Peptides against a protein of PDB entry 5Z08. Designs and how they scored, part 60

Target 1, 168 residues: chain A of PDB entry 5Z08
Amino acid sequence: RQKDEWAKKTSSLMKQLDWFIGEHLGAMLAAEELGGPVVGELMEIDPDDLSAGFNAHGKLKKATSQPDLDRRQRRIDDIWGPQDEQGQAHKRKRGADEALAASAEMRDLIEQLMNKLVEAGGDNSATYVEIPRESAAARFLVRSKVAMFHPNDARRLRLVDFGRDLDD
Target 2, 222 residues: chain B of PDB entry 5Z08
Amino acid sequence: GLPRLIDAIEEASKIPAKRRQTPIKPTIEKLTTHLYTHGASPDSLLRLADLLTLRNHLDQASLAAITRNLYPSSTVSDEVVLRFIGALGHGQLKPTLALQALFLRWLVMVYHLLENPGVLGQVYGVLFDLLDTAAIRPQLCHLLALVTRRKHVRPFRIQAILTLSRQTGGDPNLTGLLRVFKNYYPEIIVGDATKGRASAFKHPDPQWRQHLDEIQQRRSEA

## One batch from the design tools (peptide; aimed at target 1 W6, target 2 K151)

Design b2_p21_6_s1 (made by RFdiffusion4, then SolubleMPNN; from b2_p21_6, 13 letters changed)
Fold by OpenDDE base, seed 5:
Structure b2_p21_6_s1 (fold): chain B 168 residues (1-168), chain C 222 residues (1-222), chain A 21 residues (1-21)
Amino acid sequence: as target 1 above (168 residues)
Amino acid sequence: as target 2 above (222 residues)
Amino acid sequence: SKWAEKLKTLEEIYQRLLNAR
């Protein structure tokens, strides 16, 4: 009876996490991978700020003093310019594909981190997951204090021990 | 083609069923078959949105059948979205609440195809104020869960959901929406209202999604 | 119980991800 309740609660929570990752976080992570804002650092991206674009460092391009007319025209051209229906469709498809990829990566990383924690049986050295790249997903897990990098190897990620942080 | 089918249905919609010379059902079936096979272009989608949302002489079964087969072949414009949003709520000129629930379900299923997802954020207040309408609440909460951003999570809306959750005995959809709000403000005390089952806001129709993806894929190859 | 620990861990992951967004 208790086991079944725990299983149901776990399943319910997993579904909520999957929805959160897929419907909210994945698109934000994909935007970060594409040079957009870092997830969690920008509280409210003003729609006007989104339209200004991001610099190579993911920071909002400061409104350079170029006259308001040229910016409006570029925005209009970026919104309404003859980007062939194909070009907009390709950009949207690419964005959707990147959101799906980011969601899948985040989910897979969480699953691997959880599995390694269970397999390690208390050996902290065995809790590390090897990551092929420093992704937006991996960085977000670290920023959220869900995971931490190995101090000497940024390709190794482990789940934070949430039990110990309560006693210190 | 699809435009001619829409023309025939538009003309028939102006006439009461008892005064029609020809039964409309065969034309509706042709339309729904065409929509299922090819989807609706943006222009056709707007015309169909008007047929679905404006008061006319089409029967509820026909309107529901069109809505269930309303596959966009492309994107969904702000104008189309606003037609469906404008059709929500109580009023003699508005569609039935059952049809409104289908519209909200449709908006959930096509959310990723919106030309401007921000349009729903602009009408967030209108959507939120309809949460008291029990008949549309499940689909409305799902749509709001997709649309909600930090700017929408205001103290008065938090309190409104909490109050409505208590009044409804802990509606799982309201609990689900409140969880989305808590994602932006972790300090939100969900209290005993969260001891209830929360909706996971799963895709309403996986088969419809798959078929939509097939229609959308064919467009990308053309 | 192994299940309780897993659930607690998942809950903490979920809350931290939510808070960091």
Scores: peptide ipSAE 0.443, ipTM 0.721, DockQ to the pose 0.304
OpenDDE base, seeds 1, 2, 3, 4: peptide ipSAE 0.435, 0.441, 0.430, 0.438; ipTM 0.622, 0.702, 0.632, 0.623; seed 1 fails the geometry check

Design b2_p21_6_s2 (made by RFdiffusion4, then SolubleMPNN; from b2_p21_6, 13 letters changed)
Fold by OpenDDE base, seed 5:
Structure b2_p21_6_s2 (fold): chain B 168 residues (1-168), chain C 222 residues (1-222), chain A 21 residues (1-21)
Amino acid sequence: as target 1 above (168 residues)
Amino acid sequence: as target 2 above (222 residues)
Amino acid sequence: SKWAKKLKTLEEIYQRLKNAT
């Protein structure tokens, strides 16, 4: 009885997590991989800038503050500016597959991190997962405080031990 | 090339169909074939967005055909996004609701190619206020599901969706959007009336996605 | 139980992912 309830709860949570990663977070991670904004660091655009409405041509009525448009254009230019030919080719080649790929990578990383934590039996040295590359998914897991890089090797990730925070 | 095809269509769009010297359909077919094969550059996307969103003499079938083949070859600028957002809602100068639904579907399908996805977060209120428009609601809910962040999930918007969900008899798209909101605020009670099947917000067109990916890959190799 | 620990860990992961978005 209790085992079946735990299995059902786990399955329900996995479905929710899968949807969150695949349909919601995946699109954000894809945007990050394409050189868009970093997930969780989306600059709050002041809702007051939209209060000006759209003109008859569908353009935002310029609220008079010139300086913020120039900063945004510079950031877009810094993100999309001529990086060396090799770096641009790698970012562009993965772009469309990156939403699905980023979602898949996130799922796979979470699964591997969970499995390693269970297998390690309390040995922190055995909890590390090797990642082939630093992806938006891997970086987001670290920023969200779900995972930590090995202090000497950024190719090794481990799950954050939540056990200390749950018993306190 | 694509710019010359757009020039010809722009000129034809100024003239009523009955007064055109030449049928525009062959030029539209050439445009849609070119878009399908090569996609549209950012500059071409802006020009096409104007053709699609501004009132002109192009027929609805032609506008729909262009929209269905509007593959970006690279990124989608904020200006292009804002043209499509500015075309939403009711009004004599606005595109038809059927065409607006295609624009929203397009924005969903190209969301990952936006230069600044945050631009949609800025216009979140404008998008949200259109949820009462039944004809665009399915695609609008899908777009909002992608755009929604914690900052957008406010008590008044939660209540607005709950009220609209009751009024619509539990629209599955509204239930799907409430599920997104519930991720940020677990205390949201999706009432018994919403026992309806929530939309999963799956990609609207897998074949279109695959073809977009092929176009995007070709440009990365060039 | 192994199952309870797994569920708690998944819940914590899910909450942290949501809080970062």
Scores: peptide ipSAE 0.505, ipTM 0.755, DockQ to the pose 0.303
OpenDDE base, seeds 1, 2, 3, 4: peptide ipSAE 0.488, 0.495, 0.502, 0.495; ipTM 0.746, 0.740, 0.754, 0.747

Design b2_p21_6_s3 (made by RFdiffusion4, then SolubleMPNN; from b2_p21_6, 12 letters changed)
Fold by OpenDDE base, seed 5:
Structure b2_p21_6_s3 (fold): chain B 168 residues (1-168), chain C 222 residues (1-222), chain A 21 residues (1-21)
Amino acid sequence: as target 1 above (168 residues)
Amino acid sequence: as target 2 above (222 residues)
Amino acid sequence: SKEAKKLKELEEIYQRLRNAT
């Protein structure tokens, strides 16, 4: 009985999430990939705070050493900086396909992140998903405090473990 | 090229159909064929937006045909968007509601190509106030579903859409928009009267999308 | 249970995505 209720609630929530990602968030992510506004800019997340990353609980880490700030700022500038005409052309090319693709990537990435968290059994090293590219979807998951990049490898992403904050 | 076709149509649009020396239909067909093959540049889009939104002597079938083939080859400027938004609503100088519905459908289909999607957020109130216009409501709700952010979901708008939903007997498009609002404010009670099937706001034309993607791809390779 | 944990994670993900938009 309880298991069936959990399954029904999970299914209902998944349908709501799928709609939110596909029909609402996907269009915003597509606009971002095309060089439009960054999704969630209305979150007064100080770019410096974003560069510091989030702790395991999705809280902003205090900016550690200056050199990591410059590398992260450069990465942010490389990601968000004025892309040369060739970079804009490549972003424009993927834009429409990227709306659907960004929605699909977001959905797939969330699923992979959740599966890895469940499979890892508490081993944080096993919770990382390898991402083929730093997409608007991946960046948004980090900005939204849903996921975290590996400190040493931006190709590795893990889900924030929200369950630990309830027991502490 | 496309500019010459637009020139010819602009000149023809100033003259009543009965007083034209030459039929405009062949020129419209050439334009729509060109648009289908190559899309429209930002400059051409602005000129076409003026032809579509300003009162002229072009027939409704021609205007609809241009709108259905209005593939951007690049981005869509704020100015182009504002021409279409300014053409919405009731008035003697406004396009027909049928054509306005096509404009809103177009804006939905090209939303990802807007230079500044925020421009629609700035005119959110104008769009929202048109929800009572039944003829454009389906496409308007779809556009609003894309444009809506937390800042737009205000108590007065929640109440307005709930009231309108009751008055319309639970229009599925309004129910769909209420679902978007409920994502931001889960406490919104979509009353039992909205037991109707909510619109999922799927892409209105998958074939048009595929063809747009092909046009956009060609420009990025050039 | 694994299902309860999955539901909690999904709820939190959905809430955070909504809060970021």
Scores: peptide ipSAE 0.500, ipTM 0.758, DockQ to the pose 0.293
OpenDDE base, seeds 1, 2, 3, 4: peptide ipSAE 0.488, 0.494, 0.493, 0.497; ipTM 0.742, 0.737, 0.734, 0.747; seed 1 fails the geometry check

Design b2_p21_6_s4 (made by RFdiffusion4, then SolubleMPNN; from b2_p21_6, 13 letters changed)
Fold by OpenDDE base, seed 3:
Structure b2_p21_6_s4 (fold): chain B 168 residues (1-168), chain C 222 residues (1-222), chain A 21 residues (1-21)
Amino acid sequence: as target 1 above (168 residues)
Amino acid sequence: as target 2 above (222 residues)
Amino acid sequence: SKWAKKLKELEEIYQRLLNAT
C-alpha cells in the first residue's frame, strides 16, 4: 500500500517534470541556443542586485570575470552581427531540432546526475557526469542550483546534494 | 508564385461572393497547396495574417483552410503574432470564435519559431482576460501554459483561475493552467473542485508538427 | 525510505528548475 502510493506520487511528479522540460523549458532553452534570452536571467531582478553575482550560497558575488562579458558579447554579436542569410537559415532549422534536442539533453542530464549520485554511495568524486559540451541545458542546471561544475573541469557536472538542506 | 495568389485573394476579399466575376475557391486551393508544399515567408505570413484577421468577404471555410495550412517557412515576426492576438475576443469586427481558436492553436504550434517569444509575455494580460470565453479557452490555456513565467503568476490571477474553475465545474484546461501556476507557487491549493483530470497540454497535431519540421528543414538547406 | 528520499530529490530538482524560470 505505502509503496504503491509512493510509486503513484513519483509517477505523477515525473509526468509533470517531463511536460515542464519538454513543452515549457525546452522552448526557452531552444531560444537561448538560438541567441535569444538566457533562461532565468530575465527575472526582473533589480539591476543593482544582478551586478553583484551569486556566491556558492546564492548570495550576490561581485561580477569580476571578463569571460561572462565576452560570452554575452559573442551572443550579442551572434544576434546583432551581420548574419548572412545562410547563417540565419541554419539557426532557424536548429530551433525545433534544438527544442527537442535541448529537452532530450535536459532529461538525459537529470537522469545521469541522479543515477551517479545514487551509485556514488557518498563519494563526491564519483558523482560527476561528463558532458560533451557546455549547453544551454547544462548552464541552466547550474543557474537553477540543481547542478554544479567541477572546480577545475567545466566538462564535469554533479548534482547538488539536497539531503543536507532537507534534514535541517 | 505565392505573392500572386495572395494578390488575387486580397482583391477577391474586397468583393462580396455574389459579385465576384470568378470563383475564389480554385485560388484558395492553389494557395493552400502552395503553403502545404513550401510554407509562407515572413512577408507572406503578414499578408495572410491580415486576410485572416481583418474583416473581409472571404468565407469561413476558406479562412479555416488557410489557417490549417499556415506553415511558416522561416520565423514568425512580432507583427504577425500581434495581428492574431488583436483578432481575439468578442466584437462585430473580429473573426469568429471558431477561427480565433484556430489562431490560438496555430500560435501554440509555431511558438518555437517566434522571432521574439517575449512578445506573448507582454500581452499576457490580454490573453488571460479572455479565459471566460469558453469557445477559445482550451487553446488559450495551452498558449498561456507555454507563455507563463513567474512574473505573470500573481495572486489576483490565481484567484481568477480558481473562481473560473469553480464556475465551470472544473474545466480541465483551467486545472492544467493552475498546475503551471502551482509550479511557481507550490502553496497554491488546487481545491476539491479541481479533482478533474488536468489537461496535459500535448502538441495539438503531431502530423502538422512533422510537416512543419520538413518545411523548416528544406529552407535551411537552400 | 529510499523511495521517499528519491521523491524528495525529484521534487527539489523540479522546484529549483521552476524557480529559475
Scores: peptide ipSAE 0.507, ipTM 0.799, DockQ to the pose 0.294
OpenDDE base, seeds 1, 2, 4, 5: peptide ipSAE 0.493, 0.497, 0.496, 0.507; ipTM 0.793, 0.790, 0.787, 0.798

Design b2_p21_7 (made by RFdiffusion4)
Pose (drawn by RFdiffusion4):
Structure b2_p21_7 (pose): chain A 102 residues (1-31, 98-168), chain B 214 residues (1-190, 199-222), chain P 21 residues (1-21)
Amino acid sequence: RQKDEWAKKTSSLMKQLDWFIGEHLGAMLAAEALAASAEMRDLIEQLMNKLVEAGGDNSATYVEIPRESAAARFLVRSKVAMFHPNDARRLRLVDFGRDLDD
Amino acid sequence: GLPRLIDAIEEASKIPAKRRQTPIKPTIEKLTTHLYTHGASPDSLLRLADLLTLRNHLDQASLAAITRNLYPSSTVSDEVVLRFIGALGHGQLKPTLALQALFLRWLVMVYHLLENPGVLGQVYGVLFDLLDTAAIRPQLCHLLALVTRRKHVRPFRIQAILTLSRQTGGDPNLTGLLRVFKNYYPEIIVSAFKHPDPQWRQHLDEIQQRRSEA
Amino acid sequence: YMTFRMMIEQISINRRRLAEA
């Protein structure tokens, strides 16, 4: 099957993203840098792992967030995540993976 | 003759205007004239795109003059297209929004000359996520309308454009893009973009006809 | 040409396809 390529591509891309977060983004979030990189990756991992865990239940895809988390502000401003409209301490990913003809 | 002019504009691009041993306006005019007559080669386009896209000491009037006369001879590379794509939106590395509107207008006018038009499809999200920026929204919509293929019409983008249409009170450029979306998915709840400058299109066609000569 | 936004999109698409598969 062609499946593990879609796995190989994902494991490869995940590493490239973590490199970008550590090398470039964490430093930009500081203005320590290492702390920002770890929390951003944990948050993205939690965000992505849940979006698929719901499959169809769009309502269950929110993760609890500290009050003034800069990682969530960046992710919302970059249009990769959205706050819950009723309260801003839960967060969901934008669901890039969902496709009508997937 | 053209590379020499670019070499001069590049050097003047590195130092402030008052420290220049010569006014640059006469040299900018020579470049503008040469581009009007002969077009810009693929390589010259790449160098000009760097000058238009990177922060330098060139003034706005000079950059706009260059952008307006950026008729390609032959084709437009991905290297050129991506540089203009990366110049879009807000940020300290990026050019003014006014120049960004000119770049987007230019990409529409030269869309048929791209060596790899699919490259815009590979950055579709970069273009789309910028629709909120009103200063460049009309030009963004026209370019997105040319670039949209079925694979790009995803539910999250459908919802985002609908929300933006409601919040802006109904931007006709947004509804024009939604029309293109509906062509791929008629299930969707319901300006046919014209060429932005016909004279520029005509002048480009004249310059492009030289490609048939050998 | 890769961007932060694109890496996340591509990973999300692939993971969704793996889940279906």

Design b2_p21_7_s1 (made by RFdiffusion4, then SolubleMPNN; from b2_p21_7, 10 letters changed)
Fold by OpenDDE base, seed 1:
Structure b2_p21_7_s1 (fold): chain B 168 residues (1-168), chain C 222 residues (1-222), chain A 21 residues (1-21)
Amino acid sequence: as target 1 above (168 residues)
Amino acid sequence: as target 2 above (222 residues)
Amino acid sequence: MTTFRSLIEEISELRRKLAKL
């Protein structure tokens, strides 16, 4: 009985999470990746500063001219290209595609983080997920105090263990 | 009867093989023979699921033999299912990956006897996350192919399985699962990049199915 | 944000409970 209740509750909560990510967070994260406003408590951070990523201590790096900026800038330019009627339809479609991609990235990252926490069995050293880049999704999770970077490696992210004893 | 055999095995499972006064193998053989002949009741299934999934001193051959003869005489409860699901993945306290593959195979073969097939849909994420584990992937993909509904086919899972399919060089089981996903999202491109034939997810053991049907029929006559 | 954090926390806890089964 209790196990079935946990499974049902997990499913219900996952649906709520998926809804929140898909309906609200995905578009905002996509906007942030495109140089738009930062989602959450750090809305006053310069997008250029955020694009630089976090140092090994989880602090913002100085914006270095990394070549990956050119691909992101091209994506922005392609989204903001000339507003002909066909261009607007393409822009809307592209915006929807980027929101879906951001939602997918966030869900995948959350899933990996949750899985690593379960697999680690209490070993904090084994809870880290290697992230390919400091995405808007990764930054949002850190700002939300849901995840933390490894103190010496900003490419390693872990879910915060909120230490609720399983005995409740 | 079956309960007494389970009692004896439960007690023996608490003791290391080298410290047992009596060999357990004859009792395991009696158990497997009984299971083959009569199947297991829901209560017996739960007790056997605990023996199979919890860390104890039973040898892998005995655990595998019990799993291969784990014919339900009736339905399979959510609790039994969740015991087997909880035993999946990596960890020192978890069963071997070989035994986990047998559990997944068993779940596939008894899927039609689940009291609530929806229970597997509720733990879909847990199952899906194990797709990277090569040793259990064939049976896991088969189970997921049975369990998958539109609600489970999400963009992140589509992308994850596509990525894993590329990383594995186009595992036929992953391609088979992608085809199931394509039924819900026709826009999913399956197979152009991976020269591999998709798995058809055929029944893992036709003889086991036939014997299960015989056990189930005896219940309807009683 | 608090709701999102709470959801992640609760889901993570429940998954741990389910995995220890």
Scores: peptide ipSAE 0.449, ipTM 0.393, DockQ to the pose 0.223
OpenDDE base, seeds 2, 3, 4, 5: peptide ipSAE 0.441, 0.436, 0.432, 0.435; ipTM 0.442, 0.410, 0.389, 0.382; seed 3 fails the geometry check

Design b2_p21_7_s2 (made by RFdiffusion4, then SolubleMPNN; from b2_p21_7, 11 letters changed)
Fold by OpenDDE base, seed 1:
Structure b2_p21_7_s2 (fold): chain B 168 residues (1-168), chain C 222 residues (1-222), chain A 21 residues (1-21)
Amino acid sequence: as target 1 above (168 residues)
Amino acid sequence: as target 2 above (222 residues)
Amino acid sequence: MTTFRSLIEEISELRAKLAKL
């Protein structure tokens, strides 16, 4: 009974998290990855200002081959700069695709971090996830005080163990 | 073609303006027109970087005009980047601070075309140490905002930027850079360092970006 | 940000509790 209740609650909260990531955070992370404003506490990023800033006429030219992830940040200026009408539709689509990609990356990273924390069984050294790059998602988690980088290795990220505060 | 124009300017750059048989301005105008229309290949970019960064007899207006039209038709090599980085700072042999600001602005605008963006991360210290130079600080902060990673955010640099922010009365560009640092160290209090708004580091020239995009696309069709 | 952190905290705690069962 208790296990089922916890499982249901976990599922419900995960849906809320997924909603928050998809509706709000993904676009912000995509903007950051692309060289936009850093998603910080101090940016009163009015969601409306994010949506409004993205509506200006920037024409994206045709996406050739899968741009390397480091090329994502490089292409913001290409994505969000003023372009003519046909380019705007492609920019909006590309912006949406980048937001979806950022959302997926964040979701996957959170899942890995949570799984590693559980698998570690209290061993802090085993809680680290190896990240392929320092993404906007990783930076956001650290900035939010949800995750921490390894002191000596910025490629290793761990979830803050919030459960230890319950045993004290 | 572009190589011949560069040849002519290289030769003219060796001679003081008063001793030139022909005015250089028409050749500079042809060069800038060509660059605006077609951009510069990697090889041409390197040659132009040398013309812009090495001491020669070219006038500041010509150097600025070339820099403003320095559209890459392809990628930007590490060697080209390092020429511009090497030209930064104070010195009798270095370009003017006004021209250095244009170089930094250019690096910001072409950051997405770098063959290896990591090259700027390798010279992060050199860039960071120039933050006290007010004339280049706006563009330098913007470039650093793009380049900064967790490995660069060190306690001594946090303290340095906080100190400089106090000394400058809260320069908005420094505040913007501190916000980038805060992404890696949430405990950084930005508000205490600055009475002002942080810079958002928006693209410095949307029209230049659009034109660059047009040049880059023509290459993909050829 | 506070809501996001709270969600992560609560989910992580629940997952930890579920794993101990």
Scores: peptide ipSAE 0.424, ipTM 0.394, DockQ to the pose 0.272
OpenDDE base, seeds 2, 3, 4, 5: peptide ipSAE 0.413, 0.412, 0.422, 0.413; ipTM 0.453, 0.389, 0.414, 0.378; seed 4 fails the geometry check

Design b2_p21_7_s3 (made by RFdiffusion4, then SolubleMPNN; from b2_p21_7, 13 letters changed)
Fold by OpenDDE base, seed 2:
Structure b2_p21_7_s3 (fold): chain B 168 residues (1-168), chain C 222 residues (1-222), chain A 21 residues (1-21)
Amino acid sequence: as target 1 above (168 residues)
Amino acid sequence: as target 2 above (222 residues)
Amino acid sequence: MTTFRGLIAEINELRRKLKKL
């Protein structure tokens, strides 16, 4: 009975996670991989600074003298405004394919991290997953404080055990 | 001039309409015409804010007409902002919810002219706690979308907006505000109830914006 | 209120509990 309840709850929460990754996170990660804004660095950037946009090098463009409000209003309009049809269809398809790929990468990485943590049985040295590259997915997990890199090896990532790490 | 028109309206506002010797409507029309043509100075804005927010004998149509023509000729002081914020919510001494919605709309449209935009951040809690009031929610969400900073996005407020979004069947304005919150906390899980269309928070009145810009330009040339 | 972090933590805790059974 208790095992079945935990299994059902796990399945329900995994569906919520998969939904979050697929519907929201994948598109943001794909944007980051394509040289768009980094999710989380954008959180410390005043929404007004972000409205200046990024140059081809991902650096914040110098804030033009436009009032912060007009920038934020434009940004709200850019974020939620009607997406113009034609040039967006090909960008939408490519963006959708990249979002799907980013979602798959994030799902796989989370699954590996969770499996390693459960398999390690409390041995922190055995909890690390080797990552082939520093992906937007890996960076997001670290910024979100869900994962951490090995202090001496940026190719090793582990899941943070919130139940234990709060006591240290 | 504008001060004399305000004087006449202030005196008339103390007297019930049935006891006035002269109709106030012609004086209101002169005031609104003057405001449309020249805008209001900071001093005039404060006096008009008191007329709009304090209980008096002016009719709702006159108050709405003044609010719709309340073009600042310059900046908007913290004191003027606080008059309008103090007028929000439920109470017998407060303006009607319809008039409060016009005040919030006005604050959205003049936000770029505030002397200190941070003043709205100081009263953020007062604004946020009014989100359950359906009559003012569209304009309130728009204003909060402009005002919100990371310091305002607290766990209890995230939970409150998620709960209210579910209770309202996914109000697009709440979904829009939640997206602003998500910009500060990308880890916010938006439940299925928020999959609805979000408000874009477009400028409430493009013609009013254009006319405000014309009034503001005349000041820069003077 | 399930944050992404809270969701991952809860799933991981449940998976750990399920393995110990």
Scores: peptide ipSAE 0.435, ipTM 0.464, DockQ to the pose 0.225
OpenDDE base, seeds 1, 3, 4, 5: peptide ipSAE 0.433, 0.432, 0.429, 0.422; ipTM 0.596, 0.608, 0.512, 0.626

